# Peptides against a protein of PDB entry 5B16, part 38

Target 1, 136 residues: chain A of PDB entry 5B16
Amino acid sequence: TPSRINHNERLEFLGDAVVEFLTSVHLYYLFPSLEEGGLATYRTAIVQNQHLAMLAKKLELDRFMLYAHGPDLCRESDLRHAMANCFEALIGAVYLEGSLEEAKQLFGRLLFNDPDLREVWLNYPLHPLQLQEPNT
Target 2, 136 residues: chain A of PDB entry 5B16 as posed
Amino acid sequence: TPSRINHNERLEFLGDAVVEFLTSVHLYYLFPSLEEGGLATYRTAIVQNQHLAMLAKKLELDRFMLYAHGPDLCRESDLRHAMANCFQALIGAVYLEGSLEEAKQLFGRLLFNDPDLREVWLNYPLHPLQLQEPNT

## One batch from the design tools (peptide; aimed at target 1 T44 F112)

Design b2_p27_1_s3 (made by RFdiffusion4, then SolubleMPNN; its pose is not in this set)
Fold by OpenDDE base, seed 3:
Structure b2_p27_1_s3 (fold): chain B 136 residues (1-136), chain A 27 residues (1-27)
Amino acid sequence: as target 1 above (136 residues)
Amino acid sequence: MEEEKRNEEALKELKELLKKQYEERKK
């Protein structure tokens, strides 16, 4: 229904911001000497549709998409795009219904299969910044 | 698909950098 589509799009909008924010914050702290251009490069790589779609596969969103929207996803590129959007919506929902911390944990767990990399990535608390974000 | 290729390379580089950081933390 149009209302459902609108709701999902709104969640995607929110999720996109959350994913980008989390990515930005972690990159910022992980690489204090890296210039803005470099930070932006890695952020773009992390949040690109193809990458988010890959993360979505880990949550079996591909099965969901094929089941629910199979006829509309005849092209592989369309499926990837839809999966990326769905992933954003999911992160948005996790943030909305839970917290930024929960979104961070989920996103971080999916970003890396290597537990060592997860540890490095997730070692930065975001709560202090979250508290100040609305007030700045 | 040059943009996608660049992004894939960037991801690879990022993971390498993170791995280096991990190793440094464990020294």
Scores: peptide ipSAE 0.639, ipTM 0.936, DockQ to the pose 0.797
OpenDDE base, seeds 1, 2, 4, 5: peptide ipSAE 0.637, 0.636, 0.639, 0.633; ipTM 0.935, 0.935, 0.936, 0.934

Design b2_p27_1_s4 (made by RFdiffusion4, then SolubleMPNN; its pose is not in this set)
Fold by OpenDDE base, seed 4:
Structure b2_p27_1_s4 (fold): chain B 136 residues (1-136), chain A 27 residues (1-27)
Amino acid sequence: as target 1 above (136 residues)
Amino acid sequence: SAEEARNEAALEELRRELAKKYEERKK
């Protein structure tokens, strides 16, 4: 039986992939004419630790982290990194215990406070050429 | 940092683009 820490690291591993996958898929469909570099730029911005940590704050994971590890996370960068990892683990857990759809919905809700932007992000029309591609 | 600033700018641009798409859908 793996340790709790090991389990969380495994969830982070999974969650990292899920976050990147969801981000990539949505960007791909939303911006059919955007070159790879532009897609990658958006993806990097979305999945960076600082951004994920910000999303984690919306779930008040910062309060949890400070409560549990306050003295060890005195550096802002350390806290952000830990929060980002925790966020990834959470997404991984949601995917594992629930579904990709549930992970998508949670992630989307957190990504955009503006409901209109959220609507666009979560519910996008498929480009005609994209309809011919394998389901992603 | 410069990297963080670039990423933030990218996020802002993304939001703008999504907003445009939203408005386009309404028409």
Scores: peptide ipSAE 0.676, ipTM 0.946, DockQ to the pose 0.903
OpenDDE base, seeds 1, 2, 3, 5: peptide ipSAE 0.674, 0.676, 0.675, 0.673; ipTM 0.946, 0.946, 0.946, 0.946

Design b2_p27_2 (made by RFdiffusion4)
Pose (drawn by RFdiffusion4):
Structure b2_p27_2 (pose): chain A 136 residues (1-136), chain P 27 residues (1-27)
Amino acid sequence: as target 2 above (136 residues)
Amino acid sequence: EEEEEEEKLEKIQEFLDELVEEKEEEE
């Protein structure tokens, strides 16, 4: 009778929705002209596990992760996938303790390497229907 | 300031297109 609640699969399950929300909102507001197709395309291109793993390496998560040696089979696939999942667990936890804005800042800072692109991603404009009318 | 903002948005779109191309190549 093992304990499955001691994993990061909980914070991964939360992080999945967190990353999905951040990507959806940012890709929504930063492109008020783009339809659902491009939005889903960019979103699915970003939430990809390989991309999330390479993006996880920027935090050196491979050095701080509790990845144990397997029975015999232990390729790069298990390691990188573990990084991908553990990253979602991390941003889920940041979303939980820290505010949602801290998840926005974390994922935003981790996405674009150029600091000049982060200022746009983090500071998304209002909706065009809100832009025309300042008050109501 | 408006031209610099539009240029940043174009760079972000180009970078996102590169991610889409990399994903399609991997598939």

Design b2_p27_2_s1 (made by RFdiffusion4, then SolubleMPNN; from b2_p27_2, 15 letters changed)
Fold by OpenDDE base, seed 1:
Structure b2_p27_2_s1 (fold): chain B 136 residues (1-136), chain A 27 residues (1-27)
Amino acid sequence: as target 1 above (136 residues)
Amino acid sequence: EEKRRQELLEKILAYLDQLVQEQQAAQ
């Protein structure tokens, strides 16, 4: 229904911002010597449709999308885009119904299958020069 | 531990670099 679609789009909007924010924060703190351009480049790469679609696949959203919207997703690019949007909506929902921390944890779990990398990503120590930075 | 952390950070960067390459290839 239009209302459901609208709601999902709103969740996508929120989720997009959450993913963007989380990505930015983690990159900023993990790589204090990385130039702004590098930070932006990596952020863009993380939030690109094909990457988010890959993360979505870990949640088997591809099966869901094919079940719910198969006829409309005959193109791989369309499927990726839809999966990315669905992923954003999911993150948005987690943030909305839960918390930023819960969204952060979910996002981190999906970003890295390697628990060591995940731990570094999620639990970064502040760089000495970042101790004065706002609590983010 | 710091050495290990740096190794892990390098692996993260490697992953990110791969994503950048994939994005550029898709553009």
Scores: peptide ipSAE 0.673, ipTM 0.942, DockQ to the pose 0.886
OpenDDE base, seeds 2, 3, 4, 5: peptide ipSAE 0.668, 0.671, 0.670, 0.665; ipTM 0.941, 0.941, 0.941, 0.941

Design b2_p27_2_s2 (made by RFdiffusion4, then SolubleMPNN; from b2_p27_2, 13 letters changed)
Fold by OpenDDE base, seed 1:
Structure b2_p27_2_s2 (fold): chain B 136 residues (1-136), chain A 27 residues (1-27)
Amino acid sequence: as target 1 above (136 residues)
Amino acid sequence: SEKELEEKRKKILAYLQELVEELKKRE
């Protein structure tokens, strides 16, 4: 069996895909007139490490990282990268042990501080297939 | 309402546009 570290990296891999998927789907449906270039630009902004680290900070993962890896994360860039990875692993775990819906809810809550915008993002009509919960 | 949704969509877009710019500034 993989070590805890290896498992976490696997969760990160899964979480990366989930974040990418959720972002893509929501952007696609929310902005039907936006061209691919725009969709890609906003997706990149949302899913890049720097932004994910910002979302991770809302969960106080920075404090967690300091406790776990303090001396190893002295550089700001290293901390951001680690936080982003940790965030992805978290999303991956939520998806794996919970559901896509739960991952969507968590991600959406963090994306927008404005509850009205959050509501629109989370509940904008999606294709029926995207509403189905996967069997994990 | 649809009108309200449209306004909120615009606000989301504005937020995302600002996000793009903010992230660029941090690079």
Scores: peptide ipSAE 0.609, ipTM 0.928, DockQ to the pose 0.809
OpenDDE base, seeds 2, 3, 4, 5: peptide ipSAE 0.605, 0.608, 0.605, 0.603; ipTM 0.927, 0.928, 0.925, 0.928

Design b2_p27_2_s3 (made by RFdiffusion4, then SolubleMPNN; from b2_p27_2, 14 letters changed)
Fold by OpenDDE base, seed 4:
Structure b2_p27_2_s3 (fold): chain B 136 residues (1-136), chain A 27 residues (1-27)
Amino acid sequence: as target 1 above (136 residues)
Amino acid sequence: AEKRRQELLKKIERFLQELVEEAQEAA
């Protein structure tokens, strides 16, 4: 229905921002000596459609997509794009219905299969120079 | 502990670099 489409698009809009924000924050703190260009490059790579689609696949959203839109998603690029959008909508929904923390935890869990890497990503020690920076 | 953390950070960097490469290939 049109209303559901609008709702999903709105959630996608929100989720896109949340994913972007979380990615930015974690990269910023994890790599205090990395220049903006490098941070942006990593961010772009993390939030690219194919990567988000991979994360979506971990949630088995691909099965849902193929079931619901199989004929329309015959091209891999179309499927990836749809899955990425759906993933963003999901993150948006988690943020909306839950919290940023919950979105962060979910995103981190999906981002890293390795629990040690996940721990570093999620619970990063603040760099001394970052500690003295304004919280703006 | 810090040494271990640095090792893990390097692994994260490698992971991110792989993603960057994938992005570049897709572009």
Scores: peptide ipSAE 0.665, ipTM 0.938, DockQ to the pose 0.895
OpenDDE base, seeds 1, 2, 3, 5: peptide ipSAE 0.665, 0.664, 0.665, 0.661; ipTM 0.938, 0.938, 0.938, 0.937

Design b2_p27_2_s4 (made by RFdiffusion4, then SolubleMPNN; from b2_p27_2, 11 letters changed)
Fold by OpenDDE base, seed 1:
Structure b2_p27_2_s4 (fold): chain B 136 residues (1-136), chain A 27 residues (1-27)
Amino acid sequence: as target 1 above (136 residues)
Amino acid sequence: DEKRREELLKKIREFLEELVKELEEAE
């Protein structure tokens, strides 16, 4: 069996993919006329460490991180990176032990504090040009 | 309905643009 560290890293790996996938899908449907470059830019922006760290902070993971790894996270950049990784691991765990839908809901809830924006993000209507695309 | 959605999409776009700015500033 892998160590706890290895397990966390594996969860991060999975979570990274899930976040990337969800982000991609939502952007794709929300912006049907946006070119790939724009989609990629938005995706990168959403999944950047500092943003994911902010999302992690909403879950008060910073308290957990400081409790568990405080001495090793003296630099702000290190803390952000660790927070982002922790967030990914969490999403990975939610997907692994729950479902993609649960991960989607959690991510959307954290991504938008505004419930109206969250609803649009989560419940995107299919564009006519996307009706033939897989509904994932 | 649709107008409201478009307005909300605009706000989402603005949100994303802010994230892009953060990204660019970090680079």
Scores: peptide ipSAE 0.666, ipTM 0.940, DockQ to the pose 0.876
OpenDDE base, seeds 2, 3, 4, 5: peptide ipSAE 0.662, 0.663, 0.664, 0.659; ipTM 0.939, 0.939, 0.940, 0.938

Design b2_p27_3 (made by RFdiffusion4)
Pose (drawn by RFdiffusion4):
Structure b2_p27_3 (pose): chain A 136 residues (1-136), chain P 27 residues (1-27)
Amino acid sequence: as target 2 above (136 residues)
Amino acid sequence: EEEEYEERLERVQEFLDELVEEKEEAE
């Protein structure tokens, strides 16, 4: 009778929605002209596990992760995939303890390497229907 | 300031297009 609640699968399950929300909202507001197609395309291109793993390496998660040796089979696939999942668990935990804005800042800073692109991603404009009318 | 913002937004879009190309190649 093993304990499955001691994993990061909980914070991964939360982080999945967290990352999905951040990408959805940012890709929504930063492109008020783009339809659902491009939005889903960019979103699915970002939430990809390989991309999330390479993005996770920027946090050196492979050095801080509790990845144990398997029975015999242990390729790069298990390691990178573990990084990908553990990253979602991390941002889920940041979303939980810290505010949502801290998840926005984390994912936003981790996405674009150029600091000049982060200022746009983090500071998304209001909706066009809100832009025309300042008050109401 | 408006032109600088539009240029940065185009770069964000180009970078996102590169990610889409990399995803298609990986498939």

Design b2_p27_3_s1 (made by RFdiffusion4, then SolubleMPNN; from b2_p27_3, 15 letters changed)
Fold by OpenDDE base, seed 2:
Parts: structure tokens; C-alpha cells; sequence
Structure b2_p27_3_s1 (fold): chain B 136 residues (1-136), chain A 27 residues (1-27)
């Protein structure tokens, strides 16, 4: 229904911001000596449609998309884009109905299969300079 | 340990570098 479509688009909008935010925060903590350009480069790579689509596939959203929109997603690029959007909407929904923490945990879980890397991503200790400026 | 954390950080960085390369290839 049109209402559902509009809702999904709104969730996507929210989810896009959440993914961007979470990615930015974790990169900021992990790489305290990396300049803005480098941080932005990593962020772009993480949030690009191709990568988000891969994360979405881990949740088997591809099966859902093909079921719901198969004829419209016959091209790989179309499917990838739709998968990325769906992933964003999902993150948006998790944030909206749950919390930022839940969104963070879900995203981290999908981003890294290795639990040690995931833990570092999620909970890397603050750099001394970051400790001096905890609110900035 | 501090050393272990740094090693893990480096591995994360390597992962991200690979993603960057993939992004370039897809562009």
C-alpha cells in the first residue's frame, strides 16, 4: 500500500542517518590519528550500496526482496540498490522501535564475522586525547 | 593487552582497506 511504501521510505531515511552516525563514531575512536579525509573514505566504503547489500544478504533479505519485487529486481544493480535501501530501513526500524544501542549491536554483528574484530570495533578504548575531550 | 588491541585494530584497518578497494572497483 502507499502508506506502507511511505513508511518504508521514512525508515530508510532514518536508517541511513543511523548507519552513517554509527560508522562515523566507531571510526573516530578506532583511528584517532587519521585525518578527516581518511575517515570519510572508510565511511564511504562501509556505507556504500554494494557493502550494505552484502550485509543485507547475511539477513537473507535478498530472498524477501525477490519474493516481493522479483520482476523489478532482475538486474544485479537494481537488487543491490534495493537491498541496501531495505537494510537501511531495517536499521531505522531497529533504532525507532528499539534503541541506538540495539542498532549498533546489530550493525557491528553484521559488519564483522570475527568476534574479536567486532569487539574492537564496538568497544575500542578511548585515545588519551579523546579522554581529554569526551564531549567533542 | 595493549599490544593485542593494536594488532586487532590493524586487522580492522586491513579489512577497511579492502572495502575501499572494492568500492573503487565498483565505481
Amino acid sequence: as target 1 above (136 residues)
Amino acid sequence: SKERLEELRKKVEEFLKKLVEEAKAAA
Scores: peptide ipSAE 0.651, ipTM 0.937, DockQ to the pose 0.931
OpenDDE base, seeds 1, 3, 4, 5: peptide ipSAE 0.649, 0.648, 0.648, 0.647; ipTM 0.936, 0.936, 0.936, 0.935

Design b2_p27_3_s3 (made by RFdiffusion4, then SolubleMPNN; from b2_p27_3, 17 letters changed)
Fold by OpenDDE base, seed 3:
Structure b2_p27_3_s3 (fold): chain B 136 residues (1-136), chain A 27 residues (1-27)
Amino acid sequence: as target 1 above (136 residues)
Amino acid sequence: SEKRRQELLQKVLDYLDGLVAEAQAAA
C-alpha cells in the first residue's frame, strides 16, 4: 500500500543517515592521519549500493526482495539498489526501535566476517591527539 | 599489541581500497 511504501522510505531515510554517521565516526577514529578527502572517499565506498547490497545478502534480504518484489526486479542493478535501500531501512528500524549501539554492532558484524577486523573496527582505542582535542 | 592493531588496520584499508576500486568501476 502507498502508506507502507511511504513508511519504508522514511525508515530508509533514517537508516541512510545512521549508516553515514557510523561510517564517518569509525573512519575518523581509526585513521587519524587520513585527510578529509580520503575519509570521504572511503565513506562513499562503504555506503555505495553494491556494497550495502552485499551486506544485505548476508542477511538473505535478496531472498526476501525476490519474494516480495520479484516482478519489479528483473535486472541485477535493480535488485542491488533495492537491497541497499532495504538494508538502510533495516538499520533505520534497528536504530528507531533499539539504539545506535545496536545499529553499530549489527553494521560491524556485517562489514567484516573476520572477527579480528571486526574487533578493531568496533573497539578502537582513542588516538592521543584525539584525546587532547576536546580540551582545545 | 599495537603492532598487531596496525596490521589489522592495514587490512581494513586494503578492504576499503577494494571498495573504492569497485565504486570507480561502476561509475
Scores: peptide ipSAE 0.661, ipTM 0.940, DockQ to the pose 0.898
OpenDDE base, seeds 1, 2, 4, 5: peptide ipSAE 0.659, 0.654, 0.657, 0.654; ipTM 0.941, 0.939, 0.940, 0.940

Design b2_p27_3_s4 (made by RFdiffusion4, then SolubleMPNN; from b2_p27_3, 17 letters changed)
Fold by OpenDDE base, seed 1:
Structure b2_p27_3_s4 (fold): chain B 136 residues (1-136), chain A 27 residues (1-27)
Amino acid sequence: as target 1 above (136 residues)
Amino acid sequence: SAARREELLAKVKAYLDQLVAEAKAAA
């Protein structure tokens, strides 16, 4: 059996992919006229450590990190990086033990506090050209 | 309505643009 640390790293690996996938899909549908470079720019911004750390803070993962890791996270950048990784692991766990839909809903709830903006992100009308795409 | 959706989408875009700016500042 893998160590707890190795298990978390595996969950981070999975969660990273899930976060990037969800981000990519939603951006693709929300901005049907945006070129690849623009989509990639938004994706990078969404999945950057400082943003994921902000999302993690909404789940009080900062308190968890300080409790669990203490002085090893004395630098703000170290804490931010650790929180981002922890967030990825959490999303990975939600996907693994639950479903992609559950991960999608959780991610959307954290991305937007405003329920109207959240609705736009989660339940976008399909562009006519997007009707040819598989249900994702 | 379509107008309402466009308004909301603009706000989503504004948030994303803010994140992009923050990413550039942190790079």
Scores: peptide ipSAE 0.650, ipTM 0.938, DockQ to the pose 0.872
OpenDDE base, seeds 2, 3, 4, 5: peptide ipSAE 0.649, 0.649, 0.650, 0.645; ipTM 0.937, 0.938, 0.938, 0.937

Design b2_p27_4 (made by RFdiffusion4)
Pose (drawn by RFdiffusion4):
Structure b2_p27_4 (pose): chain A 136 residues (1-136), chain P 27 residues (1-27)
Amino acid sequence: as target 2 above (136 residues)
Amino acid sequence: EEEEEEKLERVQEHLEELVEEKEEAEE
């Protein structure tokens, strides 16, 4: 009778929705002209596990992760995939303890390497229907 | 305004590169 609640699968389950939300909102507000197609395309291109793993390497998660040796089969696939999942677990935990804004800042800073692109991603404009009318 | 438009173009171009890399990884 093993304990499955001691994993990061909980915070991965939360992080999945966290990352999905951040990508959805940022890709929504930064492109008020783009339809659902491009939005889903960009989103599915960002939430990809390989991309999330390479993005996870920027945090050196492979050095701080508790990845144990498997029975016999242990390829790069298991390691990188573990990084991908553990990253979602991390941003889920940051979303939980810290505010949602801290998840926005984390994912935003981790996405674009150029600091000049982060200023746009983090500071998304209001909706066009809100832009025309300042008050109401 | 012009600097903001240029940054938005670069964000879009970078996002298109990520889409191309995804399509190549699917192949």

Design b2_p27_4_s1 (made by RFdiffusion4, then SolubleMPNN; from b2_p27_4, 16 letters changed)
Fold by OpenDDE base, seed 2:
Structure b2_p27_4_s1 (fold): chain B 136 residues (1-136), chain A 27 residues (1-27)
Amino acid sequence: as target 1 above (136 residues)
Amino acid sequence: DEKRKELLEKLKAYLDELVKEAEKAAA
């Protein structure tokens, strides 16, 4: 229904911002010597449709999408895009109904299967240079 | 500290691969 679509699109809008924000913040702190272009490159890679779709598969959203929208998702690219959007909507919902922290934890857990990388992503100490940087 | 350094390098390597994949997808 139009109402459901509208709601999902709004959640997607919110989730997109949350994913972008979380990604940006973590990259900023994890790579204090990386220039803006490099940070943006990593961010783009993390939030690209194919990557988010991969994360969505970990939640078995592909099964849901194919079941619910299969006839409209006959192309792989369409499915990836839809999966990414659905993932963003889910993150948006988690943020909206829960908290940014919960969204962060979920996103971080899905980003990395490697527990060590997950840990470093989620729990990074501030770099000494960051402590000395002026507020901008 | 050394462990963190190693993990950051590992993370960087992972992200670099994602970048490559992104570039391929964009091409």
Scores: peptide ipSAE 0.634, ipTM 0.932, DockQ to the pose 0.897
OpenDDE base, seeds 1, 3, 4, 5: peptide ipSAE 0.632, 0.633, 0.632, 0.628; ipTM 0.931, 0.932, 0.931, 0.931

Design b2_p27_4_s2 (made by RFdiffusion4, then SolubleMPNN; from b2_p27_4, 12 letters changed)
Fold by OpenDDE base, seed 1:
Structure b2_p27_4_s2 (fold): chain B 136 residues (1-136), chain A 27 residues (1-27)
Amino acid sequence: as target 1 above (136 residues)
Amino acid sequence: SKRLQELLEKVKEYLDELVEELEEEEE
């Protein structure tokens, strides 16, 4: 239905912002000596459709997409895009109905299968100057 | 500290791989 589609698009919009924000924050703290260009490059790489689609697969969203939109997703690129959008919508929903912390935890869990790497991402070492910031 | 550095390096490696994928898609 149009209403449902609009809702999903709105969630996607929100989720996109949340993913971008979380990614930016974590990269900023994780790489205190990396220049803006490098940070931006990593961010772009993390939020690219292909990567988000991979994260979506971990949630079996591909199965959902094929079930719901299989005939419309005949191209691989279309499927990746759809999965990425769906992933963003999911993150948006988690943020909306839950919290930023919940979105952060979910995103981190999906980014790294390795628990140690996940912990580093989620609990990055803070530079002394960064410790002075209250909103971290 | 050494362990942390190793883990950070692995994180970076993963990100570098993603960058490579991004570059491949742009080409």
Scores: peptide ipSAE 0.600, ipTM 0.912, DockQ to the pose 0.857
OpenDDE base, seeds 2, 3, 4, 5: peptide ipSAE 0.592, 0.586, 0.589, 0.596; ipTM 0.909, 0.906, 0.904, 0.910; seed 4 fails the geometry check

Design b2_p27_4_s3 (made by RFdiffusion4, then SolubleMPNN; from b2_p27_4, 19 letters changed)
Fold by OpenDDE base, seed 1:
Structure b2_p27_4_s3 (fold): chain B 136 residues (1-136), chain A 27 residues (1-27)
Amino acid sequence: as target 1 above (136 residues)
Amino acid sequence: SKRRQELMEKLLAYLEQLVQELQQALA
């Protein structure tokens, strides 16, 4: 229904902002010496539809999308786009009904299969140089 | 400290790889 479509689009809008914000914050703290261009490049890679679709696949959203919207998603590109949007809506919903922290945790858990990288991402460890020079 | 440095380097390498792979996929 139009109402449900609007609801999902609104959640997608919110989720897009949350994903971008979280990504920006994490990159900013994790790489204090990285120039803006580098930060932007990594952010783009993390939040672009292709990557978000991969994260969505970890939640088996592809299976869900094919079940619910199979005829409308006959092209792989359409499926990826829809999955990315659905992922954003999911993050938006988690933020809306839960908290930014919960969205952060979910997003971080999905970003990395490697538990070491996941831990690094979620805990904002200080850069080695900052550890050596805590008064900077 | 050494462990933290190694993890940060690993993270950076992962992100760089991600950038490369996604750019290739979308090029």
Scores: peptide ipSAE 0.535, ipTM 0.902, DockQ to the pose 0.846
OpenDDE base, seeds 2, 3, 4, 5: peptide ipSAE 0.535, 0.534, 0.534, 0.518; ipTM 0.900, 0.903, 0.901, 0.899; seeds 2, 4 fail the geometry check

Design b2_p27_4_s4 (made by RFdiffusion4, then SolubleMPNN; from b2_p27_4, 14 letters changed)
Fold by OpenDDE base, seed 3:
Formats: sequence, structure tokens, C-alpha cells
Structure b2_p27_4_s4 (fold): chain B 136 residues (1-136), chain A 27 residues (1-27)
Amino acid sequence: as target 1 above (136 residues)
Amino acid sequence: SKRLEELLEKLKEYLEELVEELKRLQE
């Protein structure tokens, strides 16, 4: 339905911003001596569709997408893009219905299979004001 | 701390590998 598609696209739009923001904030604090170009390179790698699709597989979004939209996803590249978009929409929904902290936790848990890397990513001190949600 | 520095280096190495892997996947 057009309304459902529009709603999902709106969530994707929000989720894209949340993923971008969380990634930027973490990289900024974790690598204080890294220049902007280096930070941008890492951010691009983390948030680009191919990587987000890899994260989406951990949530079995591939099964969902093939089940719900299989006929429109005959190409592997199309599936990856759809999975990435769906992942962003999910993060957007978690932020919208929950909190930025919950979005942070979900995203961080999926980013790394290595528990040490997950720990440093999630538990590294961030500026408290950066985790505050808008009063809406 | 020393442990934190080691973890940050490990993270950097992981990210560098990720960058290269994603480039290869696009070729």
C-alpha cells in the first residue's frame, strides 16, 4: 500500500540519520587524533548499504525480505539495498518508539561479533548531552 | 589505560580491514 511504503520510507529517513549520528559520535570520541578524512572513511564503511545489509543478515532480514518481497528482489544487489533500507527503518523505529540509547545498543551489538570491540564501542564514554532525545 | 589503547588499535585494524573488504566486494 502507498501509505505503508511512505511510512517505511519515513522511518528509513530517520534511521539513516540515527545510524549516521551514532557512528559519527562514536568515531569522534574513539579516535581523537584521527583527521576528518579518516573519520569519514570509517563512517562510510560502517553506514554504506553493503555493510548494513551484512548487519541485517544477523537479524534474519534476508528471510523476511525474500518472503515478503521475493518477486521484486531477484537480483542480489537489489536484495542488499532492500535489506539496508529495512535495517535503517528498523533503527528509526527503535529510536522513535524507544530511545536513542536503545538504538545505540542494538546497532552496537550488531556491529561487532568480537565482544571486546563491542564493549569498547558501547561503553566508551560519550558526552551526556549527545544521548538526550528531543522532547516531542 | 594500556588495555584501552590495545582495544582501540584492534578496532582501528578491524575498520581498516572492513574498508578494504567492502572495496573488494564492489569490484
Scores: peptide ipSAE 0.612, ipTM 0.924, DockQ to the pose 0.784
OpenDDE base, seeds 1, 2, 4, 5: peptide ipSAE 0.610, 0.606, 0.607, 0.601; ipTM 0.925, 0.924, 0.922, 0.920; seed 4 fails the geometry check

Design b2_p27_5 (made by RFdiffusion4)
Pose (drawn by RFdiffusion4):
Structure b2_p27_5 (pose): chain A 136 residues (1-136), chain P 27 residues (1-27)
Amino acid sequence: as target 2 above (136 residues)
Amino acid sequence: EEEEEEELLERVQEHLDELVEEKEEAE
């Protein structure tokens, strides 16, 4: 009778929705002209596990992760995939303890390497229907 | 300031297109 609640699968389950929300909202507001197709395309291109693993490496998560040796089969696939999942667990935890804005800042800073692109991603404009009318 | 903002947004879009291309190549 093993304990499955001691994993990061809980914070991964939360992080999945967290990363999905951040990507959806940012890709929504930064492109008020783009339809659902491009939005889903960009979103599915970002939430990809390989991309999330390479993005996880920027935090050196492979050095701080509790990845144990398997029975015999242990390829790069298990390691990188573990990084991908553990990253979602991390942003989920940051979303939980810290505010949602801290998840926005984390994922935003981790996405674009150029600091000049982060200022746009983090500071998304209001909706066009809100832009025309300042008050109401 | 408006021109700089539009240019930065275009670069964000171009970078996102590169990610889409890399995803299609990986498939």

Design b2_p27_5_s1 (made by RFdiffusion4, then SolubleMPNN; from b2_p27_5, 15 letters changed)
Fold by OpenDDE base, seed 4:
Structure b2_p27_5_s1 (fold): chain B 136 residues (1-136), chain A 27 residues (1-27)
Amino acid sequence: as target 1 above (136 residues)
Amino acid sequence: SKKEYEKKLQEVKKYLDELVKELEKAK
């Protein structure tokens, strides 16, 4: 229905901001010596439709989209765009109904399959260059 | 430890670098 579509679009709007914000914050702290251009490059890669669609696929949103909108998503590019939008809406919903922390956790879990990399992304120290070397 | 963290951080960076390259190639 139009109301549901509007709701999803609003959630997408919110989710887009949340994804960009989380990405920006994490990159900012993870790479304190990286210039803005480098940060922006990483952010673009992380938040663009192509990548978000890959993350969406991990949630099997592709199957959902094909079920819900199949006839309009025959082209791969259309599906990718729709998946990215749906992913943003999902993150927006998680933020809205839950918290930024919950959105962060979900997003981080999807960004990295490697648990070690995921841990660094999710739980980086605020001052990584000031870390002590107690045993190594 | 700092060393371990830096190692993992570099791996994160490597992952992101690869992601950038992959997505740029797809453009």
Scores: peptide ipSAE 0.620, ipTM 0.927, DockQ to the pose 0.884
OpenDDE base, seeds 1, 2, 3, 5: peptide ipSAE 0.615, 0.617, 0.617, 0.609; ipTM 0.927, 0.928, 0.927, 0.926

